# Peptides against a protein of PDB entry 2YKT: the designs that were tried, part 5

Target 1, 231 residues: chain A of PDB entry 2YKT
Amino acid sequence: SRSEEMHRLTENVYKTIMEQFNPSLRNFIAMGKNYEKALAGVTYAAKGYFDALVKMGELASESQGSKELGDVLFQMAEVHRQIQNQLEEMLKSFHNELLTQLEQKVELDSRYLSAALKKYQTEQRSKGDALDKCQAELKKLRKKSQGSKNPQKYSDKELQYIDAISNKQGELENYVSDGYKTALTEERRRFCFLVEKQCAVAKNSAAYHSKGKELLAQKLPLWQQACADPS

## One batch from the design tools (peptide; made by RFdiffusion4, then SolubleMPNN)

Design b2_p24_6_s4
Fold by OpenDDE base, seed 2:
Structure b2_p24_6_s4 (fold): chain B 231 residues (1-231), chain A 24 residues (1-24)
Amino acid sequence: as target 1 above (231 residues)
Amino acid sequence: MEELDKKIEELLKELEKIKKEIAE
């Protein structure tokens, strides 16, 4: 029946979230943590490289003929420091605004979805059972009426059961329909949350890249002319 | 459902905007 099919679809939505979406989200979070760790590693390695560059700048500053190049090398290292600060801010956002929040949500979701599905199933079954009972009673009544010498005696009661069945069937269909809409809404809400958090991270990432581009664009022309124009 | 669809569409538009900004 239509109601049975919709019921199946509703349960499948909840199962898809619990068995497909949430495990995939957990994997996404794990991959994100790996990515964060790798970026932190890059940061550390870069620090060593540019600290060594500062040392070269110190040597240039102590030289008789290359003092001005010392300033250039120091500026290069300083720009790196500023870019690194932006990266660190991006990573903080990545961790705190995406990974941590997603982790909290996915952890809470297991219990929530289980309870929600159970509640739906319980109520759906209750309504279904009530309908079945009325149908069974009507069938019994009709059988009794057929065997009776006075079938008209049961006419009013038959009408009452018919009305009850119609009402209960309508209620069941409405409940299952609403349940399906609710389940789909739950799924969409989760995707929406993911997209929202990813957008926030993307904005912070854009800020990091923009700052780096700006800093380098400002200084690079000066650095490029340093050897040609020692003054 | 319609409200959620609109919200998702808005977020996707924002993402596209960010992509364009990065590409500049």
Scores: peptide ipSAE 0.019, ipTM 0.495, DockQ to the pose 0.846
Fold by OpenDDE base, seed 5:
Structure b2_p24_6_s4 (fold): chain B 231 residues (1-231), chain A 24 residues (1-24)
Amino acid sequence: as target 1 above (231 residues)
Amino acid sequence: MEELDKKIEELLKELEKIKKEIAE
């Protein structure tokens, strides 16, 4: 029946969220943590590299003929420091606004979905059982009527069961329909949340890249000039 | 997160209510 099919679809939506979406989301979070760790490693390694660059700048500053290049090397290291600071800010946002929040939600979601599904199943079954009972009673009544010398005796009761069946069928269909819409909405909101959080990450990432581009574009001509025009 | 916990509790309460109604 239409109601039975829709019921199966509803259960499948919940099942898909629990068995496919949530595990995939956990994996996504894990990959995000790995990415964060790698970027933190890059930051640390870069610090060592540019600290060494500063040391080269110090040597230049101590030289007789390359003093001005010392300042250039210091500026290069400083620009890097600023870029790395922006990266660290992005990483903090990435961790706090995406990974942590997703992790918290996915951890609690199993209980939520289980409760929601059980509620739906219980109510659906209750309505279904009530309908089946009325149908069974009508069938019994009709059998009695067929064996009776006075079938008119059961006519009023038959009408009552027919009306009850019609009403219960309608209620069941409506309930299952609403349940399906609700389930789809639950699925959609989870994807929407992911998209929204990823958008925030993207904005922060864009800010990092923009700042780096700006700083380098500003200083690069100066550094190039220092090399081309030795004093 | 707090909102989710509240929602879970609400669902559980409703579920218990339904179970009681069925048992009657």
Scores: peptide ipSAE 0.020, ipTM 0.431, DockQ to the pose 0.015; fails the geometry check
Fold by OpenDDE base, seed 3:
Structure b2_p24_6_s4 (fold): chain B 231 residues (1-231), chain A 24 residues (1-24)
Amino acid sequence: as target 1 above (231 residues)
Amino acid sequence: MEELDKKIEELLKELEKIKKEIAE
C-alpha cells in the first residue's frame, strides 16, 4: 500500500543517517584530527627553520660588511612568525568550531535517532494495528449479516466501521507522510550543520592566506633589493 | 548538546507511554 511504501522510505532515511552519514561523519572528524596534527607538525618544523634563519641574521649583524643584511633576515623571520600566528588561530577555530562540535553531536545522535525511529515505528504500528482490527471486524460483521434473516440489523454498525476505517486510514497516511518529512528534515539539518561549520573553517582559512599574502607582498620588494646595495 | 540530550529523554518518555498504551 501507499502507506506501507512511505513507511519503508521513512525508515530508510533514518537508517541512511545512522548507517551511512554518521559513520562517514566520524571518519571525517578523524581525518580532520589527522590534518590538524599534521599542520601542528608543520608549525613546529617551521619554527626550527626560521629560528635558524634568525641565527644567520645574527651572524650577519656581527659581520663587518653584511650588517644591513642581518636586519633583512630578521624581518623575514618576523613575517613568518606573524603568518604562523595566523595559522595557529585558524587551527584553534578548526578544532573548536568544527571538530569538537561535530564530535559532540555525532556521539549523541546515535541515541537520539534510535529513540526517534523507535517512537515512529511504535506509533505507526499502533495505528496500523488499529486499522487492521477495524477491517477484520467489518469483515466478520459482513459474514454475519449474510447469514442472517435480518441483515438490516447490522447496517448501522457496518456504516460505523466503514467510517472508522476511512478515518484510520487517513490518519495513518498523514502520520507516515509527516514522519517522512520529519526524517528528511533531520537529514538535511545534519548536512546543513556540516556546511555551516565548514564555512567557518573556510573563512578562517581565507584570513590566514590573506594575511600571509599581504605581509609578504609588502616586504618582498625590500628584501629583493637588499643585495644590490654596496657595503 | 544539552538540548539534544533533553530531546532524547523526551522521546524515550513518549516511547514508554506509547508502549504502555498498547499493552492496555
Scores: peptide ipSAE 0.021, ipTM 0.477, DockQ to the pose 0.015; fails the geometry check
Fold by OpenDDE base, seed 1:
Structure b2_p24_6_s4 (fold): chain B 231 residues (1-231), chain A 24 residues (1-24)
Amino acid sequence: as target 1 above (231 residues)
Amino acid sequence: MEELDKKIEELLKELEKIKKEIAE
């Protein structure tokens, strides 16, 4: 029946969230943490590299003929510092706004979904059983009527059961339909949340890249000319 | 987080209510 099919679809939505989405989300979070750690590692390694560059700049500044190049090397290191600061801000957002929030939600979500599914199943079964009961009673009544010398005696009761069945069928269909919509909404909400959080991360990432591009675009021509313009 | 916890509790309460109603 249509109601049975829709019921199966509803259950499948919940199952998909619990068995596919949530585990995948946990994996996503884990991969995100790995990515964050790697970026932190890059940051640390870069610091060492540019600290060494500063040392080279110091040596240039102490030289008689390369003093101006010392300033250039210091500027290069400073630009890197500014870019790195922006990266750190992005990483903080990545951790706090995406990973932490997703981790918290996914932990609680299993219990929520289980409860929601059980509620739906219980009520759906109740309505289904009530319908089945009415149908069974009608069938019994019809059998009695067929064997009776006075079938008209059961006509009113038959009509009552028919009406009851119709009403219960309608209620069941509506309930299952609403249940399906609710389940789909739950699924959509989770994806939307993920998308929204990723958008926030993307904005912060864009800021990082923009700042880096701007700083380098501004300074690079000056640095390139430094060797061509001896003091 | 708090909102989700509240929703879970509400769902659980409703579920128990439904179970009682069915048992009657």
Scores: peptide ipSAE 0.021, ipTM 0.488, DockQ to the pose 0.015

## One batch from the design tools (peptide; made by RFdiffusion4, then SolubleMPNN)

Design b2_p25_5_s2
Fold by OpenDDE base, seed 2:
Structure b2_p25_5_s2 (fold): chain B 231 residues (1-231), chain A 25 residues (1-25)
Amino acid sequence: as target 1 above (231 residues)
Amino acid sequence: SSEEKELEKKIEELKEEIKKQVEES
């Protein structure tokens, strides 16, 4: 029936969120944590490299003929420090605004969806059982009427059951239809949340890249000329 | 978070509704 098909669709939406979306989201969070760790590793390794560059700058500053190149090397290290600070801000946002929030939500959403599905199933079954009962009672009444010498005695009661069946059928169909719309809305909400959080990460990432580009574009011409300019 | 509290509230509301439905059936 139409109601049975719609019921199946509704249950499938909840099952898809619980069995496909939520596990995939947990994996996404895990991959995000791995990515964060790798970027933190890059940060640490970069610090060592630019600390070594500072040491080269110190040696240049101690020289008579290369003193100005010491300042250049220090500027290179300082620009890196500023870029690194921007990366750390981005990583902090990535952790706090995406990963942590998704992790908290996925656990709560699993419980919520289980409860929502159970509520829907319970009410759907209740309405279905009530319909089936009325149909069974009508069938019994019709059998009794057919065996009676006075069928007209049961006519009013038959009409009452027919009306009750029609009403209960309509109520069941409406309930299942609304249930399906609700389930689709819940699914969409979860995807929208992911998109919105990823947009925030993208914005912070753009700020990191922009800052790096700006700083390097400002200083690189000066550094490139440093060896050509006499002291 | 405010959102977590809202979700927790919704979960409890759903549980109560399920309980009522079972008691009325």
Scores: peptide ipSAE 0.031, ipTM 0.640, DockQ to the pose 0.026; fails the geometry check
Fold by OpenDDE base, seed 5:
Structure b2_p25_5_s2 (fold): chain B 231 residues (1-231), chain A 25 residues (1-25)
Amino acid sequence: as target 1 above (231 residues)
Amino acid sequence: SSEEKELEKKIEELKEEIKKQVEES
């Protein structure tokens, strides 16, 4: 029936969230944490490299003929520091505004969805059982009427059961339809939340890349000329 | 967090509603 098909669709939405979306989201969070850790490792390694570059700049500054190249090397290290600060801001947002919030939500969501699905199933079954009972009673009444010497005495009661069946059928269909809309809304809300959090990450990532490009584009021509200029 | 508390509250509300439905059946 239409109500049975709609019921199946509703249950499938909840199952898709619980069995596909939520596990995939947990994996996404785990991969995000791995990526964050790797970036922290890159940050540490980069610090060591640029600290060593500063040491080369110190030696240049102490030299008789290469003093100006010391300033260039220090500028290179300073630009790196500024780029690194922007990366740290991006990583902070990535952690606090995406990973932590998704982790908190997905941890509770299994319990929530299980309860919501169970509520829906219980009420749907209750309405279905009430309909089936009324249909069964009408069938019994019709059998009694066929065997009676006075079938007309059952006519009013038959009409009452027909009306009750119609009302219960309509109520069940409406309930299942609303349940389906609710389930789809729950699914959409989860995707929307993910998209919104990824938008924040994208903005911060764009700021990081923009700052790096700006700083390097400004300084690189100066650095490229440093060896051509006499002391 | 405030959001976690709200979700927990909603879970408990759903549990109570299920309990009520079972009792009325």
Scores: peptide ipSAE 0.022, ipTM 0.560, DockQ to the pose 0.025
Fold by OpenDDE base, seed 4:
Structure b2_p25_5_s2 (fold): chain B 231 residues (1-231), chain A 25 residues (1-25)
Amino acid sequence: as target 1 above (231 residues)
Amino acid sequence: SSEEKELEKKIEELKEEIKKQVEES
C-alpha cells in the first residue's frame, strides 16, 4: 500500500543516517584530525627553517657589505611568522568549530536516532493495528449480515465501520507522511550542519590565504630589488 | 579584505537559504 511504502522509505532514511551518514562522518572527523596533525607538523618544521633564516640574516647584518640584506632576511622571516600565526588561528578554528562540534554531534546522534525511529515505529504499528482491527470487525459484520434474515439491520453499523476505516487509513497515511518529512528533515539538518561548519573553515582558510597574499605582495618587490641596490 | 567580506556575505546568504530550505521541508 501507499502507507506501507512510505513507512519503508521513512525507516530507510533513519537507517541511512545511522548506518551510512554517521559512520562516514566519524571517518571524516578522523581524516580531519589527521590533516590537523599534518598541518601542525608543517608549522613546527617551518619554525625551524625560518629560525635558521634569521640566523643567516644576523650574519648578513654583521657584514660590511651585506648589512641591508640582513634586514631583508629578517623581513622575510617576520612575514612568514605573521602568515604562520594566521595558519595557527585557522587550525584552532578547524579544531574547535568543526572537528569538536561534529564529534559531539555524532556521538549523541546514535541514541537520539534510535529512540526517534523506535517512537515512530511504535506509533505507526499502533495505528496500523487499530486499522486492521476495524477492517477485521467489518469483515465479521458482513459475514453476519449475509447469514441474517434481516440484512438491513446491520447497514448502519457497516457504514460506521467503513467511516472508521477511512478515518484510520487517513490518520495512518498522514502520520507516515509526516514521519517521512521529519526523517528527511533530520537528514537534511545534519548535512546542513556539516556545510555550515565547513563554511566557517572556508572563511578562516580564506583569511589565511589573503593574509599571506597581502604580506608577500607588499614586500616581495622590495626583496627582489635588494640585491640590485648599491651597498 | 574585500574578498573576505564578499565571502562572508555569501556564507550568510547560504545560511539563510539553508534555514529556509529546512523550514520548507
Scores: peptide ipSAE 0.008, ipTM 0.361, DockQ to the pose 0.049; fails the geometry check
Fold by OpenDDE base, seed 1:
Structure b2_p25_5_s2 (fold): chain B 231 residues (1-231), chain A 25 residues (1-25)
Amino acid sequence: as target 1 above (231 residues)
Amino acid sequence: SSEEKELEKKIEELKEEIKKQVEES
């Protein structure tokens, strides 16, 4: 029936969230943590590289003929420090605004969805059972009427059961339809939340890249000419 | 944290509703 099909669809939405979305989200969070760790590793490695560059700048500054190149090397290291600060801000946002919030949600969501599905199933079954009971009583009444010498005695009761069946059928269909809309809304909300959090990450990442581009674009021409200037 | 609290509240409300339904059945 239409109601049975809609019921199956509703249950499938909840099952898809619990069995596909939530495990995939946990994996996404795990991959995010791995990515964060790798970026922290890059940060550490980069620090060592630019600290070594500063040492080369110190040697240039101590030289008689390359002092100006020492300043260039120090500026390169300073620009890197500023870019690195922007990366650290991005990583902090990535951790706090995406990973932590997703992790908190996904741990609670299994219990929530299980309860929501159980509530829906219980009420759907209750309405279904009430409908089935009325249908069974109508069939029983009709059999009794057919075997009676006075069928007219049961006519009013037959009409009452027909009306009750019609009403209960409508209530069941509406409930299952609303249940399906609710389930789809729950699914959409989870995807929207992920998109919104990822947008925040993207914004912070864009700021990091923009700042790096700005700083390098400002200084690079100066650094490029440093070897050509006879000092 | 606010969204977590809202989710927790909703979980408890659903548990209470399930309990009532089981007791009525």
Scores: peptide ipSAE 0.000, ipTM 0.324, DockQ to the pose 0.026

Design b2_p25_5_s3
Fold by OpenDDE base, seed 2:
Structure b2_p25_5_s3 (fold): chain B 231 residues (1-231), chain A 25 residues (1-25)
Amino acid sequence: as target 1 above (231 residues)
Amino acid sequence: SSMEEELEKKIEELKEKIEEQVKAA
């Protein structure tokens, strides 16, 4: 029936969230933590590299003929330090605003969805059983009427069962329809939350890239000319 | 199931690659 098909669709939405979405989200969080760790490793390695660059700048500053190149090397290291500071800020936001919040939600969600699905199934079954019982009683009444010498005695009761079946069928269809809309809304809410958190990450990433671009664009022409200028 | 297994394998390979990169840094 239409109600049975829509019931199956509703259950499939909940199953898809629990069995596909939530495990995939846990994996997404794990990959995010790995990415964060790798970026932390990059920041540490970068510090060593640019500290070594500063040392080269010190040597240039101590030279007789390359003093101005020392200042250039120091500027290169300082600009990179500023870019790395912006990266660290982005990483803090990535951890606190995305990973932590997703981890908290996904852990609580399994119990919530299981309870929601169970509630829906229990009420759907209750309404279905009540309908089936009413249909069975109508069938019994019709059999009794066919065997009776006075079938008109049962006509009013038959009409009452027909009306009750119609009402219960309508209630079941509406309940299952609303259940399906609710399930789709639950799914959409989870995707929307992920999109919103990823938008925050994207904004912070854009700020990092913009700051780096601005700093380098300002200084790079000066650095490129440094070796052509007389000492 | 076959696609899921392939995806899981790829995920593990990527995790290992990331860990190696972090150790090398």
Scores: peptide ipSAE 0.000, ipTM 0.261, DockQ to the pose 0.037
Fold by OpenDDE base, seed 3:
Structure b2_p25_5_s3 (fold): chain B 231 residues (1-231), chain A 25 residues (1-25)
Amino acid sequence: as target 1 above (231 residues)
Amino acid sequence: SSMEEELEKKIEELKEKIEEQVKAA
């Protein structure tokens, strides 16, 4: 029936969230944690490289003929430090605003969805059973009427069952239809939450990249000129 | 942007698909 098909579709939405979306989201979080770890590793490795650059700057500052290049090397290392600080801020946001929040949501969701689906199934079954009962009673009444010498005795009761069946059918169809819309809304809400959190990541990533671009663009011409002006 | 337009189009297609599913059920 139409209501049965709609019921199946509704259950399939919940199943898709539970069996496809949530596991995939857990994997996404895991991959995010791996990515965070790798970026932290890059930050650490970069520190070693630019600390070594500072040492080269110290040597230049101690030289007789290359003192001014020492300042340039120090500036290069300092600009990198500022870029790395911006990266660390981005990583904090990535962790706190995306990974942690998604992890909390996906953990709570298993219990929530199970309860929501169970509630829907229970009510759907209750309405279906009530409809089936009325249909069965009408069939029984019609059999009695056909075997009776006075069929008119049952006419009012037959009309009552017909009306009850019509009402219960309508209620069931509406309930299942609303259930389907609700399930789709639940699915959409989860995707929207993911998109919103990823937008926050994108915003912070843009800030990191812009800061790096600005700092380097400001200093690079100066650094490029440094070797043209020997002391 | 062209990408935003494509996304908007895809969203509308999905909405239509949902509506069709609701009507067909």
Scores: peptide ipSAE 0.005, ipTM 0.382, DockQ to the pose 0.069
Fold by OpenDDE base, seed 1:
Formats: sequence, C-alpha cells, structure tokens
Structure b2_p25_5_s3 (fold): chain B 231 residues (1-231), chain A 25 residues (1-25)
Amino acid sequence: as target 1 above (231 residues)
Amino acid sequence: SSMEEELEKKIEELKEKIEEQVKAA
C-alpha cells in the first residue's frame, strides 16, 4: 500500500543517516584532524626555512656591498611571519568552528536518531494494529450477518466499522506522511549544518589567501628593485 | 568583503539545492 511504501522510505532515511551519513561524518572529522596536523607540520617546516633565510639576511647585512639585500631578506621573513599568523587563525577556526562542533553533534546524534526512529515505529505500528483490528472485526461482522436470518440487525454496526476504518486509514497515512517529512528534514538539517560550517572555514581560508596575496603584491616590486640596483 | 559575499551567496545556493532535492524525493 501507499502507506507501507512511505513507511519503508521513512525507515530508510533514518537508516541512511545512522549507517551511512554518521559514519562518513566521523571519517570526515578524522580526515580533517589529519589535515590540521599536516598544516601544523607545514607551519613548523616553514619556520625552519625562513629562520634560515633570516640567517642569510644577517650575513648580507654584515657584508660591505650587500647590506640592502639583508633588509630585503628580513622583509621576506617578516611577510612570511604575518602570513603564518593568518594561517594560525585559520587553523584555530578550522578546529573550533568545524571539527569540534561536528564531533560533538555526531556523538549525540546516534542516540537521538535511534530514539526518534523507535518512537516513529512504535506509533506507526500502534496505528496499523488498530486499523487491522477494525478490519478484522468488520470481516467477522460480515460473516455473522451472512449467516443470520436478520442481516439488517448488523447494518448500523457495519457502517460504524466502515467509518472507523476510513478514519484510521486517514490517520495512518497522515502520520506516515508527516514522519517521512520529519525524517527528510532531519537529513537536510545535517547536510545544511555541514555546508554552513565548511563555508565558515572557507571564509577564513579566503582571508588567509587574500592577506598573503596583498602582502606579497605590495612587497615583491620592492624586492625585485633591490636586486636590479647594484649599489 | 566581496569574497565573503560571494561565499555567502554560494552557501545559500547550496542550501536551496539541498532543499530542492528533499522536495523531489
């Protein structure tokens, strides 16, 4: 029946969230933590590289003919420091606004969804059983009426069961329909939350890239000029 | 600010797409 099909679809939505979405989200969080660790590793490696560049700048500053190049090398290291500070802010946001919040939600969600599905199943079964009971009683009544010398005695009761079946069928269909909409809304909410949190990270990442581009675009012509003008 | 606005627009487009998928199912 339409109600049975919609019931199956509703259960499948909850099962998909619990068995596919939530495990995939846990994996996503784990991969995010790995990515964060790798970016921290890049930060550390970059510090070593630019510290070595500063040392080269010190040597240039001690030279008689390359002092201006020493200043350029120090500026390069300082620009890197500013870019690195922006990266650290991005990483902090990545951790606090995405990973932590997703981890908290996915931990609580399994229990919530199990309870929600169980509640839906219990009420759906209750309404289904009540409908089946009325249908069975109508069938018994009709059998009794066919064997009776006075079938008209059962006509009013037959009408009452027909009305009760119609009402219970409508209630079941509405309940299952609402259950399906609720399940789809729960799924949508989870995807929307993921999109929103990922976009917050993207905004912070964009700020990092923008700041780096601006700083480098401002300084690069000066650094190029210093190399072109042998003093 | 312009880049943030573009990102916000893209977020809304993605939300709408998700909503349309839910309605079509």
Scores: peptide ipSAE 0.035, ipTM 0.494, DockQ to the pose 0.114
Fold by OpenDDE base, seed 4:
Order: C-alpha cells, then sequence, then structure tokens
Structure b2_p25_5_s3 (fold): chain B 231 residues (1-231), chain A 25 residues (1-25)
C-alpha cells in the first residue's frame, strides 16, 4: 500500500542517518584529528628549519662581505613566525569549531535518533493495528451477512466499519507522511550543520593563506633586491 | 572580507540545494 511504502521510506531515512551518516561522520572526525596532528607536526618541523635559517643569518652577520644578507635571513625567519602564529589560530578554530562540536553532536545523536525512530514505529504500528482490526471485523461481518436469511440486519454496521476504515486509513497516511517529512528534516539539518561548520573552518583557513601571501608578497621584493646588489 | 562574504553566499547556496533535494525526494 501507499502507506506501507512511505513507512519503509521513513524507516530508511532514519537507518541511513544511523548506519551510514553517523559512522561516516565519526570517521570524518577521526581523519580531522589526524590532519590536525599532522599540521602540528609540520609546525614543529618548520620551527626547526627556520631556527636553522636564523643560524645562517647569524653567520652572515658575522661575515665581512654578507652582513646585509644576515638581516634578510632574519626577516625571512620572522615572516615565518608570523605565518606560523596564524596557522596556530586556524588550528585552534579547526579543533574548537569543527571537531569538538561534531564529536559532541554525533555522540548524542545515536540515542536521539533511536528514540525518535522507536516512537515513530510504535505509533505507526498502533495505527496500523487499529486499521487492520477494523478491516478484519468488516470481513467477518460480510461473511456473516452472506450466510444470513436477513442481510439487511447488518447493513448499518457495515457502513460504520467502512467509515471507520476510511478515517483510520487517512490518519495512518497523514501520520506516515508527517513522519517522512520529519525524518527528511532531521537528515537535512545534519548535512546543513556539517556544511556550515566546514565552511567556517574554510574561512579561517583562507585567512591563514591570505596573511601568509600578504606577508611574503610584501617582503619578497626586498629580499630579491638584496641578492641582486653585488657587494 | 570579500572572501568571507563569498563563502557565506556559498553556504546558503548549498543549503538551498539540500532543501531542493529534500523536496524532490
Amino acid sequence: as target 1 above (231 residues)
Amino acid sequence: SSMEEELEKKIEELKEKIEEQVKAA
């Protein structure tokens, strides 16, 4: 029946969220934590590299013929420090605004969805059982009427069951329809939240990249000039 | 920034797309 099909669709939406979306989201969070750790590792490795660059700048400053290049190397290291600070700010946002919030939601969501699905199933079954009972009683009444010498005696009761079946069918269809809309809304809300949080992180990442580009673009001509001037 | 505004616009476009998919289902 149409109601049975829509019921299956409704259950499938909840199952898709619980069995596909939420596990995939947990994996996404785990991959995000790995990515965060790797970026922290890059930060540490970069510090070592630019500390070594500072040492090269010190040596240049101690030289007789390359003193000005020492200042350039120090500036390169300082620009890196500023870029690194911006990366750390981005990573804090990535952790606090994406990973932590998604982790909190996915943990609570399994229990919520299970309860919501169970509530829907219980009420749907209750309405379905009530409909089936009326249909069964009508069928019994019709059999009794066909075997009777006075079929007209059962006509009023037949009409009452027909009306009851029609009403209960309508109620069931409406309930299942509303249930389906609710389930789709729950799914949509989860995808929207993911999109919003991911784009917020993307804004912060863009700020990091923009600041890095700005700083390097400002200083690079100066550094290139220092190399072009023969001493 | 112009980039932030562009990203905000893109978020809204994606929300609308999701809503359309829900209506079509």
Scores: peptide ipSAE 0.037, ipTM 0.498, DockQ to the pose 0.108

